# Peptides against a protein of PDB entry 6NYY, part 27

Target 1, 212 residues: chain A of PDB entry 6NYY
Amino acid sequence: KHFEQAIERVIGGLEKKTQVLQPEEKKTVAYHEAGHAVAGWYLEHADPLLKVSIIPRGKGLGYAQYLPKEQYLYTKEQLLDRMCMTLGGRVSEEIFFGRITTGAQDDLRKVTQSAYAQIVQFGMNEKVGQISFDLPRQGDMVLEKPYSEATARLIDDEVRILINDAYKRTVALLTEKKADVEKVALLLLEKEVLDKNDMVELLGPRPFAEKS
Target 2, 212 residues: chain A of PDB entry 6NYY as posed
Amino acid sequence: KHFEQAIERVIGGLEKKTQVLQPEEKKTVAYHQAGHAVAGWYLEHADPLLKVSIIPRGKGLGYAQYLPKEQYLYTKEQLLDRMCMTLGGRVSEEIFFGRITTGAQDDLRKVTQSAYAQIVQFGMNEKVGQISFDLPRQGDMVLEKPYSEATARLIDDEVRILINDAYKRTVALLTEKKADVEKVALLLLEKEVLDKNDMVELLGPRPFAEKS

## One batch from the design tools (peptide; made by RFdiffusion4, then SolubleMPNN)

Design b1_p11_5_s2 (from b1_p11_5 with P1M)
Fold by OpenDDE base, seed 1:
Structure b1_p11_5_s2 (fold): chain B 212 residues (1-212), chain A 11 residues (1-11)
Amino acid sequence: as target 1 above (212 residues)
Amino acid sequence: MVTEEQLKPDP
């Protein structure tokens, strides 16, 4: 109880019991978080879902919590599935509402940061090659990029390709699993909070062996 | 999902 609440505070901040969303916004949040939850459920290298909530906390309107794997190393495949899971909210909004909201800003930031890191820090892109440069941190003097403007353009192109590929993969997945996203979203609107057991009842067992 | 208020750059 206290430990879960502490983790919830770290991830979501303090529960804003006083923040009342309009029914339409609450619906948008439910489908957004359902998109994250379902993407994480059906992506092999995503972290297992622990909890999904549409109760506003801190600056968040809802969240999906995952049990992080204690890992120090990430594969390219793991990073891709994490990107897809992170795009799940935006993709769900697109599939169900035919419109996108500002609610995915933090998700898009994370995806963008991951894509750049994969290409310019981890050497995971074949066109850019086995390079590693520090990304400018907030407050660092804009040090001259240690690469040419041609390389900068190549990096920007490959980042867009990687994000678009992750987006398309997520669209394909959540389109296939559209009924599952709907089930999760509707149950979220009823219960506001779902755990792993609720997800198992709705979707069946996660199709990937839990790494014990 | 985050609120639009996060679009404001931290001062």
Scores: peptide ipSAE 0.150, ipTM 0.735, DockQ to the pose 0.020
Fold by OpenDDE base, seed 4:
Structure b1_p11_5_s2 (fold): chain B 212 residues (1-212), chain A 11 residues (1-11)
Amino acid sequence: as target 1 above (212 residues)
Amino acid sequence: MVTEEQLKPDP
C-alpha cells in the first residue's frame, strides 16, 4: 500500500480529486488505458502490469503501471514490444472511436524518442547501420549533425518505418484482443482502478511467465 | 493519457 502509493506519486503525481472528466472523456481514458493494459498483457517483452487507473493524477487522466524489470540491456524485440505497449492507448482509441485525441502525446513522445535512440544510438537499424550518435539534449545548442542531410533523411524515414511497424503490430494485437480491451475498459469505468488480479479474472493468466 | 495542458510548452 504505502510503497504502491509512493510509486503512483512518482509515475502519476498527486491525485487531482477536483478534476471532473465528462463521461465521454472518461470513456476515452478508460479505453486508452485498457489499450495499454491489454497490449502489455499480451506482449512477451512488456513489463508485467501492476495497476491500471482512470483516476486523474497530476497531468495524467489515467495510467497503466508496470513492474519495472531491473534490466540494463534491452533487445530490439524488447524495445519494439515496449513501443507497442506505449502505442496501445492510441490504437485503442482508433479501434473503438475511429478518432484520435491529444491524450497520446506523451506516449508518442516516448515512442519517438525510443525509435530515434534505436536507430541513432543503439545501431539497431540495418539501413542506418552500426552507428551511435548522441541525440541533442533539450537545451543543447543545435550542434552540426555528425552526419549528412542524406543520412538525416534516412534516419527520419527509418524512424517513421519503425514507429509505423510498431503501430501496425499494436493494431493487429488489439484488434485480435478487441473483446479483452472492451472488458478492461468497461471494468475500469466501473471500478476506476484495476490490479493484476482483476486482469487475471478478466483475461486469464498472463501468457508469459514472469521472469522471477 | 495526458491532458492537453501538457501541449503548452512549460513556461
Scores: peptide ipSAE 0.148, ipTM 0.739, DockQ to the pose 0.020
Fold by OpenDDE base, seed 5:
Parts: structure tokens; C-alpha cells; sequence
Structure b1_p11_5_s2 (fold): chain B 212 residues (1-212), chain A 11 residues (1-11)
């Protein structure tokens, strides 16, 4: 109990009991978080889901908590599945409401940062090649880019392609699993917090063995 | 999901 609460505080901050969402906003949050949860459930290289919540904490209206793996090395496949999981909220909103909200801003920021890092820092793009440049940190003087404007355009194009591919993959997955997203969203609206056991009861066992 | 307050650039 105390340890879980400490982890929840580190991830989400303090519970904001005073933040009353309108029913339609709470519904949007439930489907958004269900999108993350279901994407993470059915993506092999996503981290195992521990908890999903629509109780507002800090600046978050909802969250999904995963069991972090202590790993120093990430594959391209792992990074793609993490991008897809991160896009799961936005994709769920599009599938169920035919509209998108500002609620995915932090998700899109994370996806954008991951895509640029894969292409510019990790050399994971065949067209850009085996290069590694430091991305300017927020507040660093924009030093002259160590590459040409042609390379800059190529990077921008390949980042867009990578994000769009992750988005399309997530759309395909959550469209296939649409009924599962709805089950999770509806149960979230009832219970506000779901754990791994609730997910197993709804969806069956996760199809990927937990790498112990 | 995050709140709209993050859209405002920190002053």
C-alpha cells in the first residue's frame, strides 16, 4: 500500500480530488486511457500494464502505469511498439469520437522526441544512415546543424514517415481490438482504476509471456 | 491524457 502510493506519486503526482470533469470529458479520458492500455496489452515489446486510471493526478487526467524493465538497450521494434502504445490514446479518441483533443499533447511530444532520437541519435533509419548527432536540448543555443539543409529535410521527412507508420499501425491494432477498447473504457467509467487482473478478466491473458 | 494548461508556453 505505502509503496504503491509512493510510486503513484512519482508517476502521476497527487490525486486531484477537486478536479471535476464533465461527463463527456471523463468519457473521453476513459477511452483515451483504454486506448493506451489495450495497445500496450497487444504489443509484444510494450511494457506490461500494471494499472490504468482515470482519476486526475497532477497535470494528468488519466494514466497507465507499466512495470518498467531495467534495460540499457532498446531495439527498433521496442521503440516502435512504445510509440504505438503512446499513440493509443489519440487513436482511440479518433476511432470512438471522430474527433481529437488536446489531451494527447504530451503523448505526441514523446512520440516526436522518440522519432527524432531514432533517426538522428540511434542511426535506426536506412535513408539517413548510421549517424548520431546530439539534439539541441531545450535552452541550448541552436548551434549550426552539423548536417546540410538537404539532410535536415531528409530527417524531417523520415521522422514524419516513422510517426505516420506508428500511427497507422496503432489505428490498425485498435480497430481490430475496438471491442476490447470499449470494454476497458466502460469498466474504467465504473471503477475509475483497473489493474492487471481486471484486464485479464476483460481481455484474457496477455498474449505475450512476461519476460521475467 | 493531460490538461490544456500545458499548451500555454511557460512565461
Amino acid sequence: as target 1 above (212 residues)
Amino acid sequence: MVTEEQLKPDP
Scores: peptide ipSAE 0.163, ipTM 0.757, DockQ to the pose 0.020
Fold by OpenDDE base, seed 3:
Structure b1_p11_5_s2 (fold): chain B 212 residues (1-212), chain A 11 residues (1-11)
Amino acid sequence: as target 1 above (212 residues)
Amino acid sequence: MVTEEQLKPDP
C-alpha cells in the first residue's frame, strides 16, 4: 500500500482530484490506456503490465505502468515491440473513435526518438548501415551533420518506414484484440484503476512466460 | 495520455 502509493506519486504525480474530465474525454482516456495495456499484454518483448489507470495525475490523464526489466542490451525486436506498445493508445483511439487526439503526443515523441536512435545510433537499419552518430541533445548547437543531405533524407525516410511498420503492426494486433481492448476500457471506466490480476481475469494469463 | 498542457513548450 504505502510503497505502491509512493510509486504512483513518482510516476503520475499527485492526483488532480479537481480535474473532472468530461465523460467523453474519460472514455477516450480509458480506450487509450486500454490500447497500451493490451498491446503490452500481447507483445512478447514488451514489459509486463503492473497497473493501468485513468485517474488524472500531474500532467497525465491516464497511464499504464510496466515492470521494467533489468536490461542493458536491447534487440531490434524488443525495440519494435516497445514502439508498438507506445503506439497502442493512438491506435486504440483510431480503431474505436475514428479520430485521433493530442493525448498521444508524448507517445509519438518517444516513438520518434526511438526510431531515430535505432537508425543513427544503433546501426539497426540496413539501408543507412552500420553508423553511429550522436543525436543532437536539446540545446546542442545544430552542428553540421556528419553526413550528406542525401543521407539525411535517407534517415528521414527510414525513420518514417520504421514508425509506419510499428504502427501497422499495432493496428493489426489491436484489431485482432479489439474485444479485449474494449473489455479493459469498460472495466477502467468502472474501477478507474486495474492491476495485473484484473488483466488476468479479463484476458487470461499473459501468453508469454514471465521471465522470473 | 497527456493533457494539452504538456504541449505548451516549457517556458
Scores: peptide ipSAE 0.154, ipTM 0.745, DockQ to the pose 0.020; fails the geometry check

Design b1_p11_5_s3 (from b1_p11_5, 3 letters changed)
Fold by OpenDDE base, seed 1:
Formats: sequence, structure tokens, C-alpha cells
Structure b1_p11_5_s3 (fold): chain B 212 residues (1-212), chain A 11 residues (1-11)
Amino acid sequence: as target 1 above (212 residues)
Amino acid sequence: MVTPEQLLPDP
């Protein structure tokens, strides 16, 4: 309890009990968070879901909380599944509403940062090759890019390819699991908060062995 | 899901 509340405060901030979402916005949040939750459930290399909530906290309208694996090294496959999970909210909005909202901005930022890091820091792209450059941080002087404009264009193209591939993978997954996303979203609208046990009752056991 | 940090200027 106290530890979970502390983690919730770090991830979401303080619960904004005074922030009442309109019913349509609350529905959008429920399907968005259900998309994250279901994507994380059916992606092997995603972290196990702990909690999903549509109760606003800080700047968040809803969140999915996962148990992070104690790992220092990430594979390309793990990073892809994390990207897909992070896109799950946006993809759910597209599948269920045929429209996208600004609510995915932080997710898209994370996906964009991950894609660039994979290509230019981790050397995980075959076309760009085994290179590692520092990504400009916010507030760093625009250091001259340690690569040509041709390489910059190649990086930008490969980032788009990687994100689009992750997006397509997420669309395929959540389309296959569309009924599960709906079940989670509807139960979120009823309970506002779901835990791992609610997900097991609703979807069955996660199809991947939990690394204890 | 998050709120945008920048208020889109009112149209």
C-alpha cells in the first residue's frame, strides 16, 4: 500500500480528485489506457502490468503501471515491444474512435526518443550501422552533428521506418485483441482502476511466464 | 495519457 502509493506519486503525481473529465474524454482515456494494458499483456518483452487507472494524476489523465524488470541491458526486440506497448494508447484511439487526440504526446515523445537512441546511440540499425552519437539534450548548445546531412536524412528515414513498423505491429495486435481492449476499457469505465488480478480474470493468465 | 503542456492557442 504505502510503497504502491509512493510509486504512483512518482509516476503520475498527486491524484487530482478535483479534475472531472467529461464522459467522452473519460471514455477516450479508458480506451487509450486499455490499449496500453492489452498491448503490454500480449507482448512478450513488455513489462508485466501492475495497475491501470483512468483517475487523473498530475498531468496524466490515466496511466498503465508496469513492474519494471531489473535489467541494465535491453535487446532490440525488447525495445520494439516497449515501443509497441507505448503506442498502444494511440492505436486504441484509432481503432475505436477513428480519430487521434493530443493525449498520446508523451507516448510519441518516448517512442521518438527510443527510435533515435536505437539508431544513433545503440547501433541497432543495419543501414546506419554500428555507430554511437550523443543525442542533443534540451539546453545543450547545438553541437555540430558528428555526421553528414546525408547521414542525417538516412537516420530520419530509418527512425520513421522503425516507428511505423512498431505502429503497424501494434495495430495488428490490438486489432486481433480488439475484444480484449473493449473488455478492459468497459471495466475501467466501471471501476476506474484495475489491477493484475482484474486483468487475469478478464483476459486469462498472461501468455508469458512471469520471470520471478 | 497526458494533457498537452502547451495550450494550443485558441483558434
Scores: peptide ipSAE 0.179, ipTM 0.764, DockQ to the pose 0.018
Fold by OpenDDE base, seed 3:
Structure b1_p11_5_s3 (fold): chain B 212 residues (1-212), chain A 11 residues (1-11)
Amino acid sequence: as target 1 above (212 residues)
Amino acid sequence: MVTPEQLLPDP
């Protein structure tokens, strides 16, 4: 209890009990977080889900907490599954509501950053090639790009392709698991917070062995 | 899910 509450405060910040969401907005949050949770459940290289909540904390309206792996080297497949998990909220909103909200802004930022890093830092794109350039940090003078405008366009195109591939993969997954997303969302609306045991009861055991 | 910073009430 005390340790979990400490972790929750570190990850989410202080619980904003005074932030009353409208019922439809609370529903949107529940389905969004259910999308993250279910994507993380069924993606092999996603981190194991620890907790999912629709209680507003800090700047978050809801969150999914995962057990981070002590990992120093990431494969392309692992980065893709992490992108898919991160897109799970946006995809859930599209599948269930036929509309998208601003709630995925941070998710899309993370996905965008990951996609650019894969292509221009990690050399993980065959068309761009085995290149590695530093991404400009916020506040760095945009020095002349060490590549041509043609290469810039190619990077932009391949970033879009990578994100779209992750998006399509997530759509396919959450469409297949649509009933599971709904079960999680409905239970979130009832309990506001779910743990791993609630997820196991609801969905069955995670299909991937926990790497101990 | 996050609230856009521009929509956060000033602390």
Scores: peptide ipSAE 0.173, ipTM 0.748, DockQ to the pose 0.016
Fold by OpenDDE base, seed 5:
Structure b1_p11_5_s3 (fold): chain B 212 residues (1-212), chain A 11 residues (1-11)
Amino acid sequence: as target 1 above (212 residues)
Amino acid sequence: MVTPEQLLPDP
């Protein structure tokens, strides 16, 4: 109990009991977080879900907590599944509401940063090749790029391709699992917080062995 | 899901 609450405070911050969402906004949050949860459930290289909540904390309107893996090396496949899980909220909003909200801003930032890092730091793109450049940090004077404007355009194009591929993969997954997203969202609206056991009761066992 | 931190200025 005290340890779990401490972890929740580190991940989400303090519960904002004073932040009353309108019913439509609360519904949007539930389906958004259900999208993350279900994407993470059915993606092999996603971290296992521990908890999902639609109780506002800090700047978050909802959150999912995952069991962190102590991992120093990430594969391209692992980074893709992480991108898909991160897009799960936005994709769920599109599938269920036919509209998107500003609620995915932080998710899109993370996806964008991951895509650029894969292409320009990790050399994971065949067209750009085996290159590694430092990404400009927030506040660094972007000095002259160590590559041509043609390479800059290629990087931008390949980043968009990678993000769009992750998005399409997430759309395919959550469309296939649409009924599962709805089950999770509806139960979130009832309970506000779900754990791994609630997810197992709703969806069955996660189809991937927990890498111990 | 998060609250927006920055909005684009109106054109």
Scores: peptide ipSAE 0.181, ipTM 0.766, DockQ to the pose 0.021
Fold by OpenDDE base, seed 2:
Structure b1_p11_5_s3 (fold): chain B 212 residues (1-212), chain A 11 residues (1-11)
Amino acid sequence: as target 1 above (212 residues)
Amino acid sequence: MVTPEQLLPDP
């Protein structure tokens, strides 16, 4: 309890019990977070879900908390599944509402950063090749790019392709699991917080063994 | 999910 609350404060910030969302916004948050939760449940290389909440915390309206793995090395497949999980909220909004909201901004930022890192830092793109460049950090002077404008265009194109592929994969997954996303969203609207046991009761056991 | 207020750079 106290340890979990401390982790929740570190991840989400202080619970904003005074922030009352409109029913439609609360519904949007529930389906968004359900998208993350279900994507994480059915993606092999996603981190196991610990908790999903639609209680506002800090700047977040809801969150999915995963068991952090002490992992130092990531495969391309692991990074893709993490991107898909991160897109799960946006994809759920698209599937259920046929519209997108600003709520996925931080998710899209994370996906964008991951895609660029995969292509220009980790050499994980065949067209760009086995290259590694330091990305300018936020606030660093934009030093001259160590690559040509043609390479810049190629990077931008391959980033878009990678994100679109992750998006399509997530759409396929959450379309297949649409009923599960709805079950989670509806239960979130009732309980506001779900744990791993609630997810097991709703969806059955996670189909992938938790790497200890 | 985040609020739109995060669009503004922290002052």
Scores: peptide ipSAE 0.180, ipTM 0.759, DockQ to the pose 0.020

Design b1_p11_6_s1 (from b1_p11_6, 6 letters changed)
Fold by OpenDDE base, seed 1:
Structure b1_p11_6_s1 (fold): chain B 212 residues (1-212), chain A 11 residues (1-11)
Amino acid sequence: as target 1 above (212 residues)
Amino acid sequence: MKIHSSTVAPP
């Protein structure tokens, strides 16, 4: 408890007990977080869910907390499942509301960064090939791109393809699991916070053995 | 422990 609360404060910031979301916004957050939770539950290489909350913290209106595996090496498949889990909130909003919100901005930033890193740093794209370039960091002078405008266009196209493939995979998954997303979202609206045990009660055991 | 702050309020 105290240690978890300390970690939650360090990572998520202070609970904004005073930030009362309107009921419709709170519903949107619940379905968004449920999308992340369910995507992470049914994706083999997603980090296991520890907690999901619709209590606002810092700049976050809701969050899903995962136990990251200490990994130094990531496969393309692992990175794809992580992208799909990260898109789970946006996809849930689309499936349930037929509209998207600004809530997914940080998720889309992470997905975009991951897609670019896969293509231009990790050499994981067949069309771009076995190349590795440093991505400009925030505050680095935009040094001349070490590649041509034709390569820049190819990179941009392949990034869009990769993100769209991850998006479609997530749509397929959360459409199949739509009833599970609904169960999680409704229980979030009641409890505001769910743990791993709540998820097991709702969805059954996670289909992937947690390597302890 | 990684918190995915998934729903962010606009600045």
Scores: peptide ipSAE 0.249, ipTM 0.850, DockQ to the pose 0.485
Fold by OpenDDE base, seed 5:
Structure b1_p11_6_s1 (fold): chain B 212 residues (1-212), chain A 11 residues (1-11)
Amino acid sequence: as target 1 above (212 residues)
Amino acid sequence: MKIHSSTVAPP
């Protein structure tokens, strides 16, 4: 208990007990987090869920805790599933509310960074090919791009395609699992915090073996 | 333990 709370404070920040979300915003957060949780549950290469919470911490209005795998090499398929899990919140908002919020800003940033890295650092796009360029870091002078303007346009197009494909995959998944997202969201609104056992009770065992 | 902060308040 005390040790877990200390880890949660170090990693998640201080619990914002004073940040009262409006009921509608709290509902949006619950469905957003449920979208992540359910996407992660049904995506093979997503990290196993340990905990999901709609109690605000630090800069987050909600959060999920996962058991990270010590992994040094990622496949394209693994990166895609991670992108889909990251899009799960935005997709859940779209499916349940027919509107999107600013809540997904960090998720979209992560997805965008992943997509660019796959194309320009990892050589994972067939059209762009086997290239690896350093992405400009925040604060680096944008040095001249080591590629033509035509290549820049191709990269931008293929990034958009990759993100859209991940988005469509996530829409398909969470539409299929819509009832599961609803169950998780409703239970989050009741309990504010769910663990792996709550998820097993709601959804059944995760269909993928836990890689120890 | 990886914490994914999913829903972020605007700055």
Scores: peptide ipSAE 0.239, ipTM 0.852, DockQ to the pose 0.469
Fold by OpenDDE base, seed 3:
Structure b1_p11_6_s1 (fold): chain B 212 residues (1-212), chain A 11 residues (1-11)
Amino acid sequence: as target 1 above (212 residues)
Amino acid sequence: MKIHSSTVAPP
């Protein structure tokens, strides 16, 4: 207990118990976090959920804590499931509210970075082919792209296709599991914090064996 | 442990 709280403070920052979200904003956060949690629960290659919270910490309004797998090599399928889990919040907002918020900005940044890396660093796209270029680092002079503007357009198109495919996969999953997202969101609004055991009680055991 | 802060308050 004390050790876990100390780790949570170090990693998540201080709980802003005094930050009163409007009820509608708190509801949006609950459904957003429930979307991530449920997507991660039902995606084979997602990291196992440890905790989900709608208590604001630092600059975050909500958060999910995962146990990362010790893995050095990622397949295209594993990267896709990670993208879907990351889109889970945005997709949940769309499914339940018919509107999207700014809350998914960091998620979309991560998905965008992953999609570009898959296509231009890992050679995982058939149309672009077996290429590997360094992505410009934030603040580096944009070196001349080692490829034509036609190739740049192809990369941009294939990035959009990949993100859209991940988005559609996440929509299909969370639509199928809509009742589970609702259960998690409602319990988050009640308890503000859920752990793995709460998720097992709500949804049953995670359908994928924990690779210890 | 990886904490994903998924819902970011606008700056």
Scores: peptide ipSAE 0.230, ipTM 0.846, DockQ to the pose 0.473
Fold by OpenDDE base, seed 2:
Structure b1_p11_6_s1 (fold): chain B 212 residues (1-212), chain A 11 residues (1-11)
Amino acid sequence: as target 1 above (212 residues)
Amino acid sequence: MKIHSSTVAPP
């Protein structure tokens, strides 16, 4: 408990107990976080969920905590499942509310960065090919791209395709698991914080063995 | 431990 709270404070920031969300916003956060949690539960290469919370911390209105594997090498399939998990919040909002919010901005940024990295750094796209370019860091004046404008257009198109494929995969998954997303969201609205045991009680055991 | 911060309030 004390150690977990200390880690939560360091990584998530202080609980903003004074930040009272409107009930509809709190509901949106609950379903958003439930989308992440359920996507992570049913995606093989997603990190195991430890905790999900709708208590605001730092800049986040909600968050999920995962136990990352000490992994340095990622497959294309692993990166796809991570993208799907990251899209889980946005997809949940679409499925349950028929509307999207600004809440997914950081998720979309991460997905965008991952997609570009896969295509232009990791050579994971067949059309772009076995190439690796350094992505501009925030603040670097990238004066010239090391590739043609035709290649730039191809990269942009393939990034969009990759993100859309991840999005569609996430929609399919969370549509199949819609009742599970709702169970998690409703319990989040009641308890504000769920752990792995709460998830097991709601959903049953995670269908993938925890690789220690 | 990786915290996936989700549902960020716009700046």
Scores: peptide ipSAE 0.251, ipTM 0.853, DockQ to the pose 0.491

Design b1_p11_6_s2 (from b1_p11_6, 4 letters changed)
Fold by OpenDDE base, seed 2:
Structure b1_p11_6_s2 (fold): chain B 212 residues (1-212), chain A 11 residues (1-11)
Amino acid sequence: as target 1 above (212 residues)
Amino acid sequence: FKIHSLTIAPP
C-alpha cells in the first residue's frame, strides 16, 4: 500500500480528489484508459498491466501503470508493441466516440519520440539505414543537423509511416477486442481503479507468458 | 521503464 501510493505519487502526483470531471469527460477517460489496458493485455511485447485508474492525479486525468520488464535491450517488435499500447487510448477514443481529444498529447509525444529514436538513433529503418544521430535535447542549441535536407525529409516520412503502421495495428487490435475495451471501460466507470486481478477476472488470463 | 499512459488535461 504505502509503496504503491509512493509509486502512484511519482507517476501522477497527488490524487486530486477535488477535481471532478464532467460525466462525458470521465467516460472519455475511462475508454481512453481501457484502450491502453486492453492493448497492453493483447500485445505480446507490451509490459504487463499492473493498474489502471481514472482517478485524476496531479498531471493526469487517468493512467495505466505497467510493470516494466527489467531489460536493457529492446527489439523493433517490442518497441512497436509499446507504441501500439501507447496509442491505445487515442485509438479507443476514435473507435468509441468517432472523435479524438487532447487527452492523448503525452501518448503522442512518447510515440513520436520513440519513432524518431528508432529511425535516427537505433538504425531500425531500412530506408534511412544503419545510422545513429543524437537528437537535439530540449534547450540544446539547434546544432546543424548532421544530415542533408533530403535525409531530413526521409526521416520525417519514415517516422510518419512507422507511427501510422503502429496506429493501424492498434486500430485492428482494439476493433477485434472492442467488447473487451467496453467491459474494461464500464468497470472503470464503476470502480475507478482496476488491477491485474480485475483484468484477469474480466478478460481471462493474459495470453502471453509473463517473463519473470 | 515505467510506461505510464497519462491522459493529460489540456493546459
Scores: peptide ipSAE 0.216, ipTM 0.815, DockQ to the pose 0.594
Fold by OpenDDE base, seed 4:
Structure b1_p11_6_s2 (fold): chain B 212 residues (1-212), chain A 11 residues (1-11)
Amino acid sequence: as target 1 above (212 residues)
Amino acid sequence: FKIHSLTIAPP
């Protein structure tokens, strides 16, 4: 809730053309956002892309906006595809530039939070087991963890494994779809904003039926 | 709820 509201405020904030990006940085943002867009396009359980933009807004250099499914229950597969979509920007940077930037910080935070939640709140990891612990909220006193240091290490290891698996899946996908990422990035550099129709024109219809 | 990915400028 609070994080979504913060993003909505950043995106919903007035288009303050406050940051002039250098052409190389703008290129990086275009490929980053193209990575998100293409990952979301070709992942079954990802949310449909509504808009992708490389116009800076507030602290955001670019963004991809998706239509969330109205769902209360998430499967492990859905959470994985969402992680992959969220990693799409970082992966695109790696594939196209052989370097990573700080631009993915928010994405990595989201992925990290999701991974921990899956393992320690949702019981979705076989090694950790069917357990559910409350994650410390921002501002909560570091209460003693309800588990041993050995379990803490196991959780940390399994979080890394889960994130790495999502990362590898995203690398595989965006490598397969590399030409599509390039097309989207180039069109972003031209138009600065793309919608779903632009994506359909460029990539064809999304291969997954939109749940009505 | 809108899901957004945001490329963030370095601090």
Scores: peptide ipSAE 0.215, ipTM 0.819, DockQ to the pose 0.519; fails the geometry check
Fold by OpenDDE base, seed 5:
Structure b1_p11_6_s2 (fold): chain B 212 residues (1-212), chain A 11 residues (1-11)
Amino acid sequence: as target 1 above (212 residues)
Amino acid sequence: FKIHSLTIAPP
């Protein structure tokens, strides 16, 4: 209990009991978080879900907590599955509501950063090639890009392709698992917080062996 | 890498 609360405080801050979400917004958050949870459940290289909550904390209206594997090396496949999991909330909103909200802003930022890093830092794109450039940090003078405008355009195009591919993969997954997303969302609306055991009870065991 | 998906309230 105390350890979990400490982790939760580090993640989201203190529970803001004062942020009363309207029922429709709370429903949107439930389906958004269910999208993350289900995407993470069925993606092999996604981190195992520990907890999902629709209780507002700090600036977050909801959150999914995962147990990251301690690893120093990430494959392209691992990064893709993480992108898909991160897009799960946005995709769930689209599938269930036919509309998107601002709730995915942080997710999209993370996905964008990951996509650029894969292409320009990790050399994971065949068209851009085996290059590694430092991304300008927030506040660094935009020094002249160490590459041509043609390369800049290529990078921008390949980033969009990568994100769109991750998005399409997530749409396919959550469409296939639509009933599971619904189950998780409805249970979230009832319990507000789900753990791994709730997910196992609801969806069955995660299809991927937990790498101990 | 604690991936915390935060559904962020609009600015």
Scores: peptide ipSAE 0.214, ipTM 0.818, DockQ to the pose 0.567
Fold by OpenDDE base, seed 3:
Structure b1_p11_6_s2 (fold): chain B 212 residues (1-212), chain A 11 residues (1-11)
Amino acid sequence: as target 1 above (212 residues)
Amino acid sequence: FKIHSLTIAPP
């Protein structure tokens, strides 16, 4: 209890008990977080879910906490599943509400950064090829790109393709698991916080052996 | 900007 509360304080800041979400917004958050949770549950290379919450903390309205794998090398498949998990909230909103919110802004930033890194840093795109360029850091002078405008256009196109592929994969998954997303969302609305055990009770054991 | 959702790694 005390340790978990300490972690929650570090991660989210103090519970803003004063921030009362409207019921419809709270519902949106619940389905958004359920999308992340379920995507992470059924994606082989996603990190295991530890906790999901719809209690507003700091700047977040909700969160999903995952146990990162102790790994130094990431495969293309692992990066794709991480992208899909990150898109799970946005996709859940689309599936259940037919509308999207600003809530996915941070998720989309992360997905965008990952996609660019895969293409221009890790050489993981066949069309762009075996290249590695430093991405401009925040505050770096945008020096001349070490590649042509044609290459820049190709990169932009391939980034879009990669993100769209991840999005489509996530749509397919969460559509298949739509009932599971709803179960998680409804239970979140009741309990506000779910752990791994709650997920096992709802969905059964995670279909992938946890690397102990 | 209020972040709606955070994918958080354990500390």
Scores: peptide ipSAE 0.115, ipTM 0.743, DockQ to the pose 0.136

